# Ledger of designs, part 1: peptides against a protein of PDB entry 6B4J

Scores and structures below are computed, not measured.

Target 1, 315 residues: chain A of PDB entry 6B4J
Amino acid sequence: DITMQWYQQLQDASMQCVLTFEGLTNSKDSQAKKIKMDLQKAATIPVSQISTIAGSKLKEIFDKIHSLLSGKPVQSGGRSVSVTLNPQGLDFVQYKLAEKFVKQGEEEVASHHEAAFPIAVVASGIWELHPRVGDLILAHLHKKCPYSVPFYPTFKEGMALEDYQRMLGYQVKDSKVEQQDNFLKRMSGMIRLYAAIIQLRWPYGNRQEIHPHGLNHGWRWLAQILNMEPLSDVTATLLFDFLEVCGNALMKQYQVQFWKMLILIKEDYFPRIEAITSSGQMGSFIRLKQFLEKCLQHKDIPVPKGFLTSSFWRS
Below, numbering starts at 1 at the first letter of every chain, in headers, positions and changes, except where a header shows other numbers.
Peptide ipSAE was made for these designs. It is ipSAE averaged over its two directions, with the distance scale d0 held at 1.0 Angstrom where the peptide's residues are scored. Compare it between designs on one protein only; published cut-offs may not apply.
A fold fails the geometry check if it doesn't show the stated peptide or something in it is severely misdrawn.

## One batch from the design tools (peptide; made by RFdiffusion4, then SolubleMPNN)

Design b1_p8_1_s3 (from b1_p8_1, 3 letters changed)
Fold by OpenDDE base, seed 1:
Structure b1_p8_1_s3 (fold): chain B 315 residues (1-315), chain A 8 residues (1-8)
Amino acid sequence: as target 1 above (315 residues)
Amino acid sequence: MPIIPLEP
């Protein structure tokens, strides 16, 4: 289908990017190694510094990332670093930056859901100015979390079980697959980050421009999920995560149409989830059910905790 | 289950 073709194109582009900077990554030259390390740090450290503390600090981080991607020198680790130090420098930095954003979803957002918003607003703003970074974010995100596409990877003939587990998004170390709770936690973080990205715009950009990957993708994601058979725990968990983060934004954007979708989820999709949910897995489903029923009852979806307010940007 | 349009 068109979605899977698009997904494959993203993965192909990501792979081509890796091949492009292979010379930099595989170089045995001491200077090239130094440049690689400096560029990697310059790309990733600012992202790790993103926090909910102050809007001014977030702007500084954004400006630093943008400067780096624009070919300007930035200070990193006490050194002046520029993508111009190597012909593959820009491609490498774009790739590593995108990878780091997704990693923050996987790790930071997974542990601290409110962190989705400051990370996402920077990612969205950078994406607006540097579309290739956005494509690479999607490539990394969708590879680590196929449910963000969404699709459910299938076992293919001749495939190793571990490879299938990895395709599903599981980490496999020493022939041991990660626990389901840890898996879902990581997937949740990535979905929450994605849900935040599609609704947020960098406030200091050209707001007249169309969001490069906006709320229409949120509608599409929901529609695709609902058109698929649910997976136990996974669907209920991620649907909750998605709706908690971007449900308010989708409600504001699509109004009655979105409410109709929520009613459909309750009336038609919940029974399908429940039918495949064991008693031990009911927690995720109950959480989703309670959330959605509360929203329908109150005819409102709350603004998510951690949503960036005007006061944040004045700090 | 009804097919949900991918666009609103």
Scores: peptide ipSAE 0.368, ipTM 0.921, DockQ to the pose 0.832
Fold by OpenDDE base, seed 2:
Structure b1_p8_1_s3 (fold): chain B 315 residues (1-315), chain A 8 residues (1-8)
Amino acid sequence: as target 1 above (315 residues)
Amino acid sequence: MPIIPLEP
């Protein structure tokens, strides 16, 4: 399976990245520890400051992240910080930055769906300038949310149940598995972030270039999901999340072809979802069904709430 | 279900 091979290659590259900066992360030297913490803060704090408030502030955050990745000094915690402070600094920052983008998906976007767009547009713009950050975003995203690939992890002989649960994307702390609602909420946030990334371009970049991971991956994701058996509650939830965020963009891009896909979802895939959906899980399916039927009826998919307008960029 | 192409 070429998709699984690609996934494994991403994970291997991510693992190799960790090994590359292990000297920095495991150092007992006080100066190295200080550098590590400064770099970690410089990489992650700007991402946490991303908001829906003003385009000008978003540009400042983008410029700061880009400057850091470009080897320029940036102000963080009242100090000048640069990736040049350590030979492993750039790899460490790229990894931590990518990790933080995905964390914003599973935390911020999970709780505030509209936050997907400002986070995604920064991530997309940084990805365009720094492809390795993009690969690491995918590595982190796909590891935390296998459904974003998509694939369904399988239980292997001799595997611990907790390890299997983690592979499925559940958090397991103190031998307690995450509640299903919290799990789905985090998965939703990551899918929404991904759906936003694949459609957004940083407006101050060279938009003549091809998107590094564009809407063709959105089509591919949908096709792969539809070619798989649905999972109870998971498929209906994430399919809704994906379509709500990027359905309008896919409609504009692929037009009649996309409408044909939506008809196939309604006619062929909904019965398959319904067949595996318990009465207690019908809420997710009903939400998906109502959304898709409304889109088909109106022959339109609404622009998602939180979509960045020209007015946002003038603020 | 018909196989959906991975490319449009």
Scores: peptide ipSAE 0.364, ipTM 0.920, DockQ to the pose 0.843
Fold by OpenDDE base, seed 5:
Structure b1_p8_1_s3 (fold): chain B 315 residues (1-315), chain A 8 residues (1-8)
Amino acid sequence: as target 1 above (315 residues)
Amino acid sequence: MPIIPLEP
């Protein structure tokens, strides 16, 4: 499977990145430890500051991240920090930055769906300028949310239950598996972030270039999902999340072709979801069904809540 | 179910 090979390549690259900066991370030297912490803060704090409040603030955050990745010194915690402070600094920062973007998906977006858009537009813009960060975003995203690939991990002979649960994207701590609602919430956040990334471009970049991971991946994701058997509750939940966030963009991009896909979802895929949906899980399916039927009825998919407008960028 | 093309 080409998709699985690609997934594995991303994971291998991510792992190799970790190995590359192991000298920095494993150093017992006090100065190296200080540099590591400074770089980690410089990479992650700006991402945590992303909000829906003002476009000007978002630009400042973007510029700071880009400056850091470009080898320029940035102010962090009252200190000047640069990736040049250590030979492994750039690799470390790229990895931690990518990790943090995905973490904002699973935490911030999970709790506040509208946060997907400001986070995604920064991520997309950084990805455009720093392709390795984008690859690492995908690596982190797909590892935490295999449904974003998409694939459904299978239990293999000899596998520990906890390892299988982790492969499915569950957090397992002290032999306790994450609650299903929390799991789905995190998965939803990551899918929503992904759906936002593939449609957004940084408005101050070179718009003549092709999106590094654009809406064609949205079509591909949908096609792959529909070509697979649905997973109870998960598929209905994430399909809704995806369509709510990027359905409007896909409609605008692919027009009649996308409407045909939506009809196929209703006519062919909904019965398959319903067949595997228990009465207790019907809520997720009903939400998806109602959303899609409304879109088909009105021949329109609404712009998602939190979508960044021109007024946002003027603020 | 019909196979949906991975590319539009």
Scores: peptide ipSAE 0.369, ipTM 0.921, DockQ to the pose 0.849
Fold by OpenDDE base, seed 4:
Structure b1_p8_1_s3 (fold): chain B 315 residues (1-315), chain A 8 residues (1-8)
Amino acid sequence: as target 1 above (315 residues)
Amino acid sequence: MPIIPLEP
């Protein structure tokens, strides 16, 4: 399976990255520890500062991240920090930055769906300039949310239940599995972030170039989901999340072809989802159904709430 | 379910 090969290649690249900077992360030297912490803060704090407030602030954050990745010194925590402080500094920063973007998906976007757009536009812009960060974003995303690939992990003979639960994307702490509502909330946040990334371009970049991971991957994701058996509650939830965030963009890009896909979802896929949906899970399916039926009725998919407008960039 | 092409 080409998709699974792609998944594995990204995971291998991520693992190799970790091995590359293990000297920095495992060092007992006090100076190395200090550098590590400074680099980690420099990579992650700007991402946490991303907000929906002003385009000018978002530009400042982008410029800071780009400067750091470009080997320039940046101010972080009152100190001048550069990836040149350690031979493994760049790899470490790229990894931690990518990890933080995905973490903002599972935390911030999960709680505030509109936050997907400012985070995604920065991530997209950084990805355009730093492809390795993009690959690492995918690697982190795929590991935490296999449904973003998409694939549904299966239980294998001899596998521990906890390991299977982790493969599914559940957090397991102290032998306690995450509650389903929290799990779905995190998965939703990550899917929404992904759906935003694939459609957004940094407005101050070279827009003549092709998006490094654009809407063609949105089509592919939908096609793959639809070619799979639905998973109870998960498929309905994430399909809604995806369509709500990037449905308008996909409609504009693929027009009649996309409408045909939506009709197939309604006519062929909804019965399959409904067949596996318990009475207690009907809420997610009903939400998806109502959304899609409304879109088909109006022959339009609304621009998602929180979508960045020209007024945002002038602020 | 019909097979949906992975590319548009």
Scores: peptide ipSAE 0.375, ipTM 0.924, DockQ to the pose 0.860

Design b1_p8_2_s1 (from b1_p8_2 with S1D H7V)
Fold by OpenDDE base, seed 4:
Structure b1_p8_2_s1 (fold): chain B 315 residues (1-315), chain A 8 residues (1-8)
Amino acid sequence: as target 1 above (315 residues)
Amino acid sequence: DLTAEYVP
């Protein structure tokens, strides 16, 4: 399975990255610990500052992240911080930055769907300049949300239930599994972030180059989902999330071919989703149905709420 | 090919 091979390769690369900077993370030296914390803050705080308020502020954040990744000193926590402070600094920062982007999908986007777009455009722009960060974003995303690959982890003989639950993307703390609504909320946030990343380009970059992980990956994702058996509640939820965020972009890119796929969803895939949907899960199904029916009726997919306009970049 | 453009 080429998809699973790709998944595993990204996970292996991520694990190798962790091993590469283990000296920094495991050091008991006071100075090394200080550097680690400074680098961690420098990598993550700018991402947390991303907002929908002003394009100019977003540019400042982007420039700061790019400067850090480029080996330039940046101000963080009132101190000058550089990845050159430790031989493992760059690897560590790339890993933590990628992790933070995914975490913002998991938390911020999950709670505020519109936040997907400013986070995604920064992530896309950074990915364009720093491909390794992009690979690490995928690795973190895939691990937390296997449905972004997509694949459904299977229970293996001898596997602990908690381990299986974690593989499915659930958080398990103190032997308590996450509630389903919270799980779906987090998965939704990550899928929405991914759907935004694949369609957005940083407007101040070289847009003549091909998107490092563009809409063709969105098309692949959609095709793979449709070729899989639907999962109760999950498929309806995430398919809606994905199409709401990037459906308009896919429509513009793939035109008639995209509409053919939408018809296939309505005619062939809907009954399969419905067959596994319980009465208590009808909300997600109905939402997807209404969305698709509206789109097919109007022969249009709306631009998603929160999409960044030219006015945003002038602010 | 992870970039395949096909309709299921």
Scores: peptide ipSAE 0.019, ipTM 0.673, DockQ to the pose 0.043
Fold by OpenDDE base, seed 5:
Structure b1_p8_2_s1 (fold): chain B 315 residues (1-315), chain A 8 residues (1-8)
Amino acid sequence: as target 1 above (315 residues)
Amino acid sequence: DLTAEYVP
């Protein structure tokens, strides 16, 4: 399975990255611990500052992240911080930065869907300049949300139930599994972030170059989902999230082929979702139904709320 | 090529 091979390759690369900076993370030296904390803050705080307020502020954040990844000193916590302070500094920062982008999908986008776009455009721009960060974004995303690959983890003989629940993307704390609504909310945020990344380009980069992980991956994702059996509540939820965020972009890119796909979803795949939907899961089902019917009726996919306009970049 | 996958 080529999809599972790709998944495993990214996970292996991520694991290898962790091993590479283990000396920094496990050091008992007081100076090394200070450097670690400074680098962690420098990698994560700028991402948390991303907002929909002004394009100029977003550019400043991008420039700071890019400077840090380029080995230049940046100000963080009132101190000058550089990845050159430790031989493992760059690997550590790339890993923590990628982790933070995915975490913003899991938390910020989950609560505020429009936040997907400013986070995604920064992530896309950084990915273009720093491909390793992009691979690590995918690795973190795939691990937290296997549905972003997509694949459905299977229970194996001898596996602990809690480990299986975690593989499915659930949080398990104090032997209590996360509630389904909270789980779906987090998965939705990560899928929406991914759907935004694959369609956005940083406007101050070399836009003549090919997107490092563009809409062709969105088409692949949809194709793979449609070739899988639907999961109760999960498929209806995430398919809606994905199409609401990147459906307009896919429509523009693939045109007639996109509409054939949308008809296939409505006529062939949607009944399969219906067949596994319980009365308590009708909310996600109805939402997807209404979206598909509206799009087919109007022969249009609306531009998603929060999509960045030219006026945003002039602010 | 993972991107060569199409809708059936």
Scores: peptide ipSAE 0.018, ipTM 0.665, DockQ to the pose 0.041
Fold by OpenDDE base, seed 3:
Structure b1_p8_2_s1 (fold): chain B 315 residues (1-315), chain A 8 residues (1-8)
Amino acid sequence: as target 1 above (315 residues)
Amino acid sequence: DLTAEYVP
């Protein structure tokens, strides 16, 4: 299976990255610990500062992240910080930065869907300049949200239940599994972030170049989902999230082919979702239904709320 | 193209 091979390759690369900076992570030296913390803050704080307020502020954040990844010193916590402070600094920062982008998906975007766009455009722009960060974003995303691959983890003989739950994307703390609503909320945030990344380009980069992980991956994702049996509540939720965020972009890119896909979803796949939907899960089902019906009726998919406009970049 | 195998 090509998809599973791709998944495994990214996970292996991520694991290898962790091994490369293990010296920095496991060091008991006070100076090394200080450097680690400074680098971690320098990598993650700018991402947390991303907002929908002004394009100029977003550019400043982007420039700071890019500068850090380029080996230039940046100000963080009142100190000058550089990846050159440790031989493993760059690998560590790339890993932590990628992790933070995905975390913003599962937290910020989960709670505020519109936040997907400013986060995604920065992530896309950084990915274009730093491909390794992009691969690590995928690795983190796939691990936290296997549905972004997509694949459905299976229970294996001898596996602990908690480990299986974690593989499915659930958080398990103190032997308590995350509530389904919180789980779906986090998965939604990550899928929405992914759907935004694949369609957005940093406006101040070389836009003539091919997107490093563009809409063709969105098309692949949809095709793969449709070739899989639906999961209760999960499929209806995430399919809606994906289409709401990138459906307009897919429509513009694939035109007639996209509409054929949407009809297939409504006529062939949607009944399969319905068949596995319980009365307690009707909310996500109804939301998807209404969305599909509206889009097919109007022969249009609206631009998602929060989509960045020219006015945003002039602010 | 990975998409070709999955396009209905």
Scores: peptide ipSAE 0.018, ipTM 0.665, DockQ to the pose 0.038
Fold by OpenDDE base, seed 2:
Structure b1_p8_2_s1 (fold): chain B 315 residues (1-315), chain A 8 residues (1-8)
Amino acid sequence: as target 1 above (315 residues)
Amino acid sequence: DLTAEYVP
């Protein structure tokens, strides 16, 4: 189908990107190794420095990332670093940068939900200026969290169980599969990051332009989820995460149409979730229930905690 | 089919 074609296209593009810079990554030359490490640090360290503290600091980080992607020299680890140091430098940096954004979703956002917003606004702004980075963000996100597409990977004959578990998004290390709670926590972080990206615009860019991957993709995601059979614990968890982060934005954008969808979720889809929910999974179920009931009762979805305000950008 | 309601 069209969704799977889109998924495969992004994965193929990501794979081709890796092949394009394999000369840099596989080089035994000492200078090439040095350049690789410098570029990797220059691409990833600024992302790790993103915080909820001050808008001015966030702007500095954005400017540094943009400068690097634009072929300008940046300071990293006390050295001047540029993508022009190697013919594969730009491809490598774009790939590693995109990978790092998704990594912040599965790690930082997973543990601190409010971190989704400053990370997402930088990612959105960079995506606007560097669309290839955006495609690579999606590729990494989809591979680590197939539920962000969404689709459910299928076990095929002859497939190793560990490979299937990895396709589902589980980490498998030393033949030990990740615990379910940790798995869901990482998936939640990535979904929350995605939900933040699709609604945020970098305030210092040309906001008159169309969002490169906006709320229409959020609407598509919800529609696709509702057309799929729910998964035990997963659907209730991620649906809540998504709606908590971007529900307010979707409400403002789609108005009556959004409320019709929310009613369909509560009346038609929610009973299907309930039917597959075990007693040990009631936490996610109850959380989603309470959220939906509160929103429908108040005819409002609250602005998510950590949403960036004008006061943040003045700091 | 709720996907039919998606308008690009």
Scores: peptide ipSAE 0.021, ipTM 0.676, DockQ to the pose 0.038

Design b1_p8_2_s2 (from b1_p8_2, 3 letters changed)
Fold by OpenDDE base, seed 1:
Structure b1_p8_2_s2 (fold): chain B 315 residues (1-315), chain A 8 residues (1-8)
Amino acid sequence: as target 1 above (315 residues)
Amino acid sequence: DLTSEYVP
């Protein structure tokens, strides 16, 4: 399976990255620890500052991240910080930055869906200039949300239940798995972020180049989902999230082909989802159904709330 | 090719 090979390659690359900067992360030297903390803050704080408020502020954040990744010194915590402060600094920063982007999907976007777009456009722009960051974003995303690949992890012989739950994307604390609503909320945030990334380009980049991970991956994702058996609650939830965020873009890109896919979802896939949906889970399915039926009726998919407009970039 | 997936 080429999809699983791709998944594994990304995970292996991510693991190798961690091993590469292990010296920095495990060092007991006071100076190394200081550098690590400075680099970690420099990599993550700008991402946390991303907001829907002004395009000019977003550009400043982007420029700071790009400068850091380019080996230039940046101001962080009142200090000048550079990846050149340690031989493993760049690898560490790339990893932590990618991790933070995914974390913003998991946390910020999960709670505020509109936040997907400013985060995604920065991530996309950084990915264009720093492809390794993009690969690491995927690695982090896939690990936390296997449904973003998509695939459904399977229980393996000898596996602990908690480990299986974690593979499915659940958080397990004190031998207690998180509630389904919280799980789905986090997964939704990550899927929404991903759906935004694949359609957005940083407006101050070349833009003549092909998107490093564009809408063709959205089509692939949908195709793969439809080729899989639905999971109760999960499939309906995430399919809705995905279509709400990038459905308009996919419609514009694929036109008639996309509408055929929506019809297929309605006619062939909905019955399969419904068949595995309990009465208590019908809410997610109904939401998806209503959304898709409305789109088909109007022959249009609305631009998602929070989509960045020209006025945003002029602010 | 990761884009070779098709809709059933």
Scores: peptide ipSAE 0.022, ipTM 0.672, DockQ to the pose 0.038
Fold by OpenDDE base, seed 5:
Structure b1_p8_2_s2 (fold): chain B 315 residues (1-315), chain A 8 residues (1-8)
Amino acid sequence: as target 1 above (315 residues)
Amino acid sequence: DLTSEYVP
């Protein structure tokens, strides 16, 4: 399976990255520990500062992240920090930065859907300049949300139940599995972030270049989902999340082909979702139904709430 | 090709 090969290649690359900076992370030296913490803060704090408030502030954050990845010193925690402070500094920062982007999908976007767009446009812009960060974003995303690949992890003989639950994307703490509503909320945030990344370009970059991971991957994702059996509650939830965020962009890009796919979803795939939907899961089902019916009736997919406009970039 | 365009 080509999709699973791609998934595994990204996971292997991520694992190799972790091994590469293991010396930095496992060091008992006081100076190395200090450098590690400084680099971790420098990589993650700017991402946490991303907001919908002003385009100028977003540019400052982007420039700081890009400077750090370019080997330039940046101010963090009142100190000058550079990836050159340790031979493994760049690999560590790229990994932690990518991890933080996905975490913002899992936490911030999960709670505030409109936050997907400013986070995504920074991630897309950084990905364009630093392809390794993009690969690591995918690796982290795929591991936390296998539905972003998409694939459904299977239970294997001899596997611990908790390990299987974690493979499905659930958090397990103190032998207690995460509640379904919290699980779906986190998965929704990550899917929405991904759907935003594949359609956005950093406006201050070379926009004539091809998007490093563009809408063709969105088309692939939809096609792959439709070729899979629906998963109870999960498919209805995430399909809605994806279409709400990037459906307008896909409509503009693929036109007649997009509408053929949307009709296929409504007429052929939606009944399959209905067949596996319990009475307690009708919320996600009804939401998807209403969305599809509205879009087909109006022959339009609305621009998502929070989409960045020219006025945002002038602020 | 993971980037191929097709409708299921």
Scores: peptide ipSAE 0.020, ipTM 0.666, DockQ to the pose 0.043
Fold by OpenDDE base, seed 4:
Structure b1_p8_2_s2 (fold): chain B 315 residues (1-315), chain A 8 residues (1-8)
Amino acid sequence: as target 1 above (315 residues)
Amino acid sequence: DLTSEYVP
């Protein structure tokens, strides 16, 4: 189908990118190794420095990332670093930067949901200026969280269990699969980051242009989820995460059509989720139910906690 | 077009 084709195209592009800079990554030359490490740090450290503290600091981080991607030298680790230090430097940096954004979703956002917004606004702004980074973000996101596509990987005859578990997004280390709670926590973080990206625009960019991956993709995601059979615990968890983060934005964008969708979820989709929810998984289901009931009752979806306000950008 | 999908 078209969704799987899109998924595969992004994965192929990501793989091709890796092949393009393999000379840099596989080099045993001491100078090449040094350049690789410097570029990797320059690409990833600024992302790790993103915080909810001040808009001015966030702008500095954005400017540093943009400068690096633009071929300008940046200071990193006390050294001047540029993608021009190696012919494969730009491809490598774009890949590692995109990877780091997704990593912040599965780690930082997973642990601190509010962190989604400052990370997402930087990612969105960089995506606007550097579309290839955006494609690579999607590729990394889709690979780690197939539910962000969305699709549910299926077990195929002859497949190893560990490979199937990895396809589902589980981490498998030393033949031990990740615990379900940790898995869901990581998936939640990535979905929340995605939900934030599709609604946020960098305030210092050209906002007259169309969002490179905007709310229409959020609508698509919801439509696709609702057209799929629910997955135990996963669907209830991630649907809540998504709606909590971008429900307000979707409401504002789609108005009556959005409310029709929420009613459809309540009247038609709830029973399907409930039917596959065990007694031990009722927490996620109840949380989603209560959220939707409150929203429908009040005819409003609250602005998510951690949403960046005008006061943030003045700090 | 992935954006052409709508809720039924």
Scores: peptide ipSAE 0.019, ipTM 0.660, DockQ to the pose 0.041
Fold by OpenDDE base, seed 2:
Structure b1_p8_2_s2 (fold): chain B 315 residues (1-315), chain A 8 residues (1-8)
Amino acid sequence: as target 1 above (315 residues)
Amino acid sequence: DLTSEYVP
């Protein structure tokens, strides 16, 4: 299975990255610990500062992240910080940065859907300049949200239930599994972030180059989802999230082929979703239904709320 | 198979 091979390759690369900087992570040396903390803050704080307020601020954040990844010193916590302070500094920063982007998906985007776009455009721009960060973003995303691959983890004999729940993307703390609504909320945030990344280009980069992980991956994702059996509540929720965020872009890119896919979803896939939908899960199903019906009726998919306009970049 | 419609 090519999809599973790709998944495993990314996970292996992520694990190898962790092993590479384990010396920095596990060091008991006071200076090494200080460097680790400074690098961690320098990598993650700028991402947390991403907002929908002004394009100029977003550019400053991007420039800071890019400078850090380029081996230039940046100001963080009142100190000058550089990845050159430790031989493992760059690997560590790339890993933590990628992790933070995905965390913003599962936390910030989950609670505020519009936040997907400014986060995604920075992530896309950084990915274009630093491909390893992009691979690590995928690795973190796939591990936390296997539905972003997509695949459904399977329970194996001898596996602990908690480990299986974690593989499915649930958080398990103190032997308590995350509530279904919170789980779906986090999954939604990550899918929305992914859907935004694959369609956005950093406007100050070389836009003549091919997107490092573009809409073709969105098309692949949809095709793969439709070839899989639907999961109760999960499929209807995430399919809606994905289409709401990148449906307009997919429509523009694939045109007639995209509309054929939407018709297929409505006519062939929807009955399969309905068959596994309980009365308590009807909300997600109805939301997807109404979205598809509206789009097919109007022969248009609206630009998602929060999409970055030219006015944003002039602010 | 909708995956056959995928064009890289």
Scores: peptide ipSAE 0.023, ipTM 0.675, DockQ to the pose 0.038

